Peptides against a protein of PDB entry 9GMZ. Designs and how they scored, part 169

Target 1, 343 residues: chain A of PDB entry 9GMZ
Amino acid sequence: TGFPLELLTRPATERLAYFENYTVAHPRLKEVYEILMRTIAEPAGASFIFVYGASGVGKTTLRLRVEQKLTELALPKLESDRARVPVVGIEAIAPESRYFNWKEYYTRALITLEEPLIDHKFDYGVRGISRDNFGKINVESKVVAPALRRALENALIHRHPDVFFVDEAQHFGKVASGYKLQDQLDCLKSLANMTGILHCLLGTYELLTFRNLSGQLSRRSVDIHFRRYCADSPEDVQAFKSVLLTFQQHLPLAETPNLVDHWEYFYERTLGCIGTLKDWLKRVLSDALDREATTITLKDLQKRALSVAQCQKMFKEIQEGERQLSETEADVQNLRSALGLGA

## One batch from the design tools (peptide; made by RFdiffusion4, then SolubleMPNN)

Design b2_p19_4_s2 (from b2_p19_4, 6 letters changed)
Fold by OpenDDE base, seed 3:
Structure b2_p19_4_s2 (fold): chain B 343 residues (1-343), chain A 19 residues (1-19)
Amino acid sequence: as target 1 above (343 residues)
Amino acid sequence: SSLVLETSNLATGEESFVE
């Protein structure tokens, strides 16, 4: 099982798009997908889901697959309820200033939420929010953040998505004082509580600092750790090799490259992160297609690899996140032992 | 001839190579 052979006669753009859209259903992605889908279906009074893991582990791929599935499942109901949006997903932007721009966040959220439903005018209850003749939301510069928040609250209540995704959510943590970080978290809690909409925050291990600041969140949040593959686990190494084999079969090239024989080099330069691996292979595939090459070589791989210095920096950030989680797991075990609940 | 791994069966450990 591999790519459709007819792609070899197609333009480079179609061949690249095939690989970009291809998703390997690897064990960690399946596990996290199943947990996330179950939690969205049955939140059990949770208002937040935290999905954390290494940069390049595949969180955006997870989000997009969940958004697709929730949309597919909602289609029969959307025929009768034209006001409903099944899911909304945004990316949190790193603030240019020391302060998170809530006005921009609310504006982007409103635009994204209303983009599918161009024909259905909604009164946001806020002056200076309008739709153009193409149904795009326009927000006048005079509209202040508290008014945009009320507009978003009203829109979320009216559209009633099953979940609100915020990708790169560690950017909420980029505030100079711990006090302001708590205020941001309380703002998000208030938005979730006022709308009744489940929020899913996806981010790096920096999201753990944000999660740990509020003991009140722990009672209304579900945590999902999206782990990388670890070289010290034989099972994880086999899973990583299987992913390489699958990508090898799905590169739309005339000659199948042997990626599996180089698995250690791929592991060294991806740290077991499948998103990083896919992005590397996309760059190499693009270069190969531009040259009309029949295959990819080790030299082509080396040309587009992350540097050792980049990998060392990323690995240090991963180890710190994994350490914090391991300490938390040990604390839970110690608490259970102290309570007499057994290991 | 560089043997290219065609298929690896992780369950059986069988690997097929094409020349």
Scores: peptide ipSAE 0.006, ipTM 0.368, DockQ to the pose 0.045
Fold by OpenDDE base, seed 2:
Structure b2_p19_4_s2 (fold): chain B 343 residues (1-343), chain A 19 residues (1-19)
Amino acid sequence: as target 1 above (343 residues)
Amino acid sequence: SSLVLETSNLATGEESFVE
């Protein structure tokens, strides 16, 4: 089924919002969703989940769908336990300096945990954290990072989310030395241990460098690889074409554009990353709606495409990550063979 | 009105929205 035809009579803002909120349940997203939901339900003593994959593969979409589902599943319990938050999700900020801003991280986490709709106000035990007249948290500039950490630890214990999501978690790794990266990992490990809350770090393949520094975390972490679609796999090409077919049916335009016939061009400019594809189509849809256009043309697509130079850079980063994982898979296989466990 | 996802069929990719 396509988009609701009634949208053609609605404002451009509602038509765009429909497409922005629409999610294609493509095979890789479904697979990773099922693994992640199962791991959150049964962490088996894990303190961390690492979800890694190409930029624009759809990690943020995955997070949002899991957050929605965990919220829906918690609704019957939230009526009786008004202190509980089922899930918390934040995005890690790229540091302006070569150092990760822990103060900003803790502040954002506290603001996200303490939505105005939560009836039970928590006392953080920290001076300089207040609520405004709308119930929103305000953190005074004088509050130091160690105090914000204690406030976050107390809030996480009190709200008891099933998982704490950190999107763009590769930004923890942007520290100039391996020693400082270990300190960041030990800081996160101590937060997870002190709160008893499962942490899910989502990021690019740069997250692998962060993951590999802690041999102790390897025993208490689950790894999830969110793969892109590969053009050398016939099954992946068919899945990618099916995603294009679904998107063309859900673009709220009077005439259905033919995206599928241009699948190679879409693949060239997205590298098989569905998030990159969706963001491209959103930009093109916005331009079409602004012009009151009946459809999308190849020229409209070309105007909003990533440049070849951008795609080449992204592809090099993907190849490095995929190589690192393939080497690890080969090393595991070699170890199994050497142990006599068979291939 | 914010369109709220009512149902997401992960098998078909079909999503329904309610106002």
Scores: peptide ipSAE 0.008, ipTM 0.376, DockQ to the pose 0.061
Fold by OpenDDE base, seed 4:
Structure b2_p19_4_s2 (fold): chain B 343 residues (1-343), chain A 19 residues (1-19)
Amino acid sequence: as target 1 above (343 residues)
Amino acid sequence: SSLVLETSNLATGEESFVE
């Protein structure tokens, strides 16, 4: 099954939007989705979920699919509980300064949690937080971070989402000292504990630094590794080729490009990361549609590919993350052996 | 008449244009 052929008669914007909205349900995405959905449904006293993996592996796609599913599952209950929000998701912003801006974080979280469509206006108990005529939250500059935190705590308790998502959560780690990182982790822990809301932090392998520094978070956290496809695994190579086959069938072009025959080049420039692959193909599709092209060429792919230097840098970051995880698995085995539990 | 791309080959990068 490919794209709807009617798209070939549609504007380039509609053709591009089709591909942007299309999601390949690849094996690693399905696996992580099922684990995440199960963990959200039955957190078993966990306060945190860490979802970590390579940049461009598809963490944002995972989040959006979980948010969609949680919303769909909540619809029957939302009619009776107009105060409830099923899920809230924000993206952590890279601070322009050396320090994470908690005031901005709390403001964004409040704005996202308190969408205009919520009939029940909530009093946050904080002066200087108001709703505009469009129902958007306005936070006065005089409102301090501790007051915004209390407002967010109250809002999370009142709206009672099944999970609070924070994408790009490695940006919390951008602190000049280990002490400041601990304070940030303690702040997040306290927010989760005070609200009783499950927090899911999605990010790069830099999240492992958070996990390792907070022995207290680790006791109440679930870890989910979103793996890339590895070229040394025949099964992973077949899965990657199957993703390419699916994408080539869903590119709304008159002639189906043969992406599968170029799988090694696609792998070289994506490192087995499906998000990176999709973003690459999106750029190439946009260029092809702008030219009214019937298909795409290897030259079109090359024009929009990540450079070898970018891929080498990304690969080093991946190797370091995968190494740290492998060492952690070995440390667990060593600990079990040292405890006399056997291998 | 603007040349419009009719066919392109992924493997070769060859493009054919029609008027």
Scores: peptide ipSAE 0.000, ipTM 0.300, DockQ to the pose 0.021
Fold by OpenDDE base, seed 5:
Structure b2_p19_4_s2 (fold): chain B 343 residues (1-343), chain A 19 residues (1-19)
Amino acid sequence: as target 1 above (343 residues)
Amino acid sequence: SSLVLETSNLATGEESFVE
């Protein structure tokens, strides 16, 4: 089991595209995928799902897989209801200013929700929102954020997606004050309540600050921790080695590289984050294909590795997030014990 | 227990199991 051998005769662009589109369904990804799919199917009155974990753990890969699966599951219903969109996913942009740009957020959400290929067109009733000759939404600069919000609310109600995804959602937290952070969360809560659409926010451990500030969301939110692999767990080390074995079989090179023998070096430079690993291998594969190399070497890996300083910074951010979660779990256990509820 | 990694190509929908 490996890449299609016919790729060895194909252009470098096709070989690279194969690896880019290849996903390893590693244990942590499967676990989080199953929890997320179940929660979307049966939200039980939840308005929010928070998916948090290290940068490069694979949150975007998770989102894309769930979007694909929800689309596949909706196909039979879409034949009868051409107005429906099964899922909508956007990436939040880091604000250039001290304030999150809601106008840009609503614009991007509308553009993503109202793809040109949707036969059933919706009239937003908002001047300055139109479709071009290709059916793409155009939003004039004069349209204000409150009007875009109403247009998005109406579009979400009309299209009725099973979930609204926001990737890199920690960017909602990049505001000058804790008060403004609460305002952002109240805006999202209001959007979810007005539309009846489940929102899934994916992001780094910075999302934990949102969770703690929103005592009101705690009753209507589901938390999903997307953990990295830890070197102190034998099971996690074995899973990480198995991922390396799978990637080495799916690198479209004439000679299969031995990645597994270098597992400690891969772990040192990825911190057990599979997205970081995939991105690293993708860069190394691109360099190998450009050189028409038959395989990749340790020197090729070293050339594209994250620096030790980058890894140390990322590791500090991970440790702080993992610590906050561990303290929260201990606090819950202490509260249960104090209430006379068994562990 | 051999961790069976399911791999899928997002473009083709092909799932490969590695035992």
Scores: peptide ipSAE 0.012, ipTM 0.479, DockQ to the pose 0.852

Design b2_p19_4_s3 (from b2_p19_4, 6 letters changed)
Fold by OpenDDE base, seed 5:
Structure b2_p19_4_s3 (fold): chain B 343 residues (1-343), chain A 19 residues (1-19)
Amino acid sequence: as target 1 above (343 residues)
Amino acid sequence: SMIRLETSNTATGEESVVE
């Protein structure tokens, strides 16, 4: 089954929106989704979940699908508990300065947590935090980071989400010293402990640095590796081809493009990252719709492909992350063997 | 054989299996 044929008579904006809102549940996404959903349901005393993988592997898609599912599952409970928010998700911003902007982080978290028009007005007990006429949180510039933290702690306790998502969480690590990174982790740990709310940090392989710095977080964290598809695995190549087949059937064009025949070129320019693939196809689809084209050609793909230099840089970052994980797995195996624990 | 992939549209809530 492909896209609804009725889309061919719809405006370009609706056709593009269909593809943007379309998600392929590829094997790696399903695997990570199932592990993440299980871990959220049964944290087993964990305070943190780390989801790490290549840029463009699909972490944001994973987050949004989990947020949607948690919201759906919470609907029956929300009828009885109108104060509850099922899930909160924010994106961490790269700091412009050498210091992470905690004031902005807490402000964004509060705004996101209170964005649903929940009938129950919560008094944050902080002067300069108010709701506008539309129920949106307004934070006055005079409110300091410690006051915003207390407001967020109180809001998280009151709203009691099943999980707090932080996307692009590697941006916590962009501080000039390893000591400041530890302080940030301790700050997040304190927030999780004080609120009793499970935190899920999604990011690049730079999150592995967070794992290594906090031997205390390792005891209360679950690690989830969101792997790319590898060309040296026949199963991964088959999965990647299946994703291409699915996308070609769901591009709302009059003539179905043959993407599968170009799978090696798609792999070369995405490194097996499905998010990168989807974003590439969105750009190409937008160009095709603007030209009222009936299909997508190889030339159209080439115009919107990442450069070889971009792919080489991304691949180096992936290889370093995969190497660090492989070394860690080997170290665990060596430790188990040395302890007389079977493989 | 191609792997069956489940697909979802977040706008319509429609889930489909592509063979």
Scores: peptide ipSAE 0.120, ipTM 0.794, DockQ to the pose 0.887
Fold by OpenDDE base, seed 4:
Structure b2_p19_4_s3 (fold): chain B 343 residues (1-343), chain A 19 residues (1-19)
Amino acid sequence: as target 1 above (343 residues)
Amino acid sequence: SMIRLETSNTATGEESVVE
């Protein structure tokens, strides 16, 4: 089954939107989705979930699918509890300065949590936080970060989300000193503890630095590794080819492009990351639609591919992350052996 | 045989299995 053939008569914008909204439920995405959904349903006293993996592996797609599913599951309960928000998700912004902007973070979290469509108005108990005529939250510049934190704590308690997602959470770690990173972790820990809301941090392998810095967070965290597909695994190669087949069937073009025959080139330029693959195909599809092309050619793919130099850089970052995880697994075995537990 | 993948359109909520 491919895309709806009726799309071929539709505007380029609608054809592109179809592909943008299309998600392939590839094996690694399904696995991580199931683990994440189960952990959210039964956190077993966890305050944090860490989801880490390569840039472009599909973490944002995972988040959006979980947010959708949690919203669907909450619909019957939302009729009785009009204050409840089933899920909240934000993206952490890379600080322009050497310091993470907590004021901006809290403001964005409040704005996202308090969508205009929420019927139940909440008083944050903080002066300088208001709703405009459109129901959008406005935060005055004079409001200090500790006051915004209290407002967010109160809002999270009142709205009772099943989980609070923070995407690109490695940006919390970009503070130049280990001491400042600990302060940030303590801030996040305090927010989770004060609200009782489960926090899910999604990010790159740089999130592993957070895991190692706080032995206290480790006792209350669940770790989920979102792996890429590896070319040295026949099963992973087959899964990657199956994703290519699925994408080629769902590109709304008159002639189905043969992506599968170029699987090695796709692998070379995506490193087995399905998000990177989708973004690449989206760019190429956009170009093809702009030209009213009937199909996608290898030249079209090459025009929008990441450079070899970019891929080499990304691959080094992936290898370092995978190495750190492998060392952690070895450390577990060493600890077990040292405790007299068999390997 | 290629792995059967489930697919979903987030806009329509339509789910399909691709063989």
Scores: peptide ipSAE 0.094, ipTM 0.795, DockQ to the pose 0.898
Fold by OpenDDE base, seed 3:
Structure b2_p19_4_s3 (fold): chain B 343 residues (1-343), chain A 19 residues (1-19)
Amino acid sequence: as target 1 above (343 residues)
Amino acid sequence: SMIRLETSNTATGEESVVE
């Protein structure tokens, strides 16, 4: 099975959009998706879910798929409960300053949560927060962070999402002092506790530093490791080749390119990260469509590849994260052995 | 052997298994 052949007669924008919206449910994505969906359905007293993995592993794709599924599952209930929002997702922004901008965070969260199509108007109980005639939230500059927090708490309680997603959550960790990082964690914990809303933080392996700072988080958090494919695993190599085969069949080009024969080069320049692979192929497809090309070549791939220096930097960051997790797994085994529990 | 992967397109709503 391949792309719809009718796409070959359609505009380049539609052909590109087809590939952009195309998702391969590769084994690691499916596994993490199933764990995440189960954890959201049955949090078992957890207040946090941490989803960590390499940059470009596919965390955004995971989030979007979960958001779509939660929305779909909630639709029958939303007809009767017009105040409810099934899911809310935001991206944490890297602070320009040494300090995380909580005012901006709360403002973005409120704006995202209070989408214009929500018929049921809510009084935030905070002066300087209003809704325009189109239902868009406006926050006056005079509104301070503590007031925005109260407004967000009230909105989250009223809208009652099944989960609150924060993508790029490693940006919470960009604080100059360990004390401020703990304070940020305590603020997030307090928000989750006050609202009763499950928070899912998605990010890089830098989230491990954030996770490890609070022994109290460990008791109320679920960890999900979104692994890349590893070249030292025959099963992972097979899965990666299968992803390449799938993508080559779904590139809307007149001639199917042979991506699988170049699997080692694709692995070298993606480090086994499927999001990085998809983004690379999107760039190459866009170039091919702009040239009205019938296929893509190795030269076209090379033109849009990450540099070796970029890959080396990314790989070092991945290896450090994987090392930290491996040490943690060894510590668990050592603890189990010391407790007289079988391996 | 290659493994079959599930695929989905959010624009078309099509779901398939590709080998």
Scores: peptide ipSAE 0.069, ipTM 0.756, DockQ to the pose 0.878
Fold by OpenDDE base, seed 2:
Structure b2_p19_4_s3 (fold): chain B 343 residues (1-343), chain A 19 residues (1-19)
Amino acid sequence: as target 1 above (343 residues)
Amino acid sequence: SMIRLETSNTATGEESVVE
């Protein structure tokens, strides 16, 4: 079954919103979703989960689906525990300066954790944190980062989410010196330890630098690799084609476009990343709706495609990340062989 | 053969399977 045919009579905004809100549960997304949900349910003493993969692989979609599911599962318990928040998710912002803005991070985390709809209010124990008449948190400019950290620690303890998500977490790594990166990791580790809340960091392969720098985090972290689809795997090619078929059926246009016949072109310009594919199709759909077009053509696709130069840059970043992971897997096998455990 | 994929719409809460 495709999109609801009634959408063809609806405004362009509703048609676009349908596609934006549409998610394909492709094999890699399902696999990572199941691993992540299991790890959140049974962290086995882990304080961190690292989810890494190519830019545009679908990490944000994964996060949102897990947040939705954790919220749904918590609803029956929220009637008895009105203080609880099942999940909190934020996006790390790239620092404008050479230093990560911890004050902004803690403020955004507090705002996200303390939605107006939460009935149970508590005192943060910090002057200059208040709620407005709509229940929204206000943080005065005078509140310093250490005070905001304590407020967040108290809020996380009181709300007790099953997981704290940080998307685009590679932005923690943009600090100029290896020592400062370690200090940031120690800060995150301390927050997780003080609150007892599991942290999930989602990001690019740049997160592997965090894994390698903290031998202490490695003992208390779970790693999840969100792989792209590879053109050298027949199974991955079939999965990618199936995603294209699904998207073409769910584009709210009068005539179903033939995306599957162009799968190689879609692969060339997405590198097997489904998020990149969906964002491309959103742009093309928006253009088609603005023109009141009945379908999308290859020419429409070409107008909104990433350039070859952009794809080449992205592919180099992917290859470097995949190489680093393959070396780590080989090191594990070598260690096992050296220990006499067999490969 | 195409892989059967589950789909979901976050706005409607509708889950479907596409073949």
Scores: peptide ipSAE 0.159, ipTM 0.815, DockQ to the pose 0.877

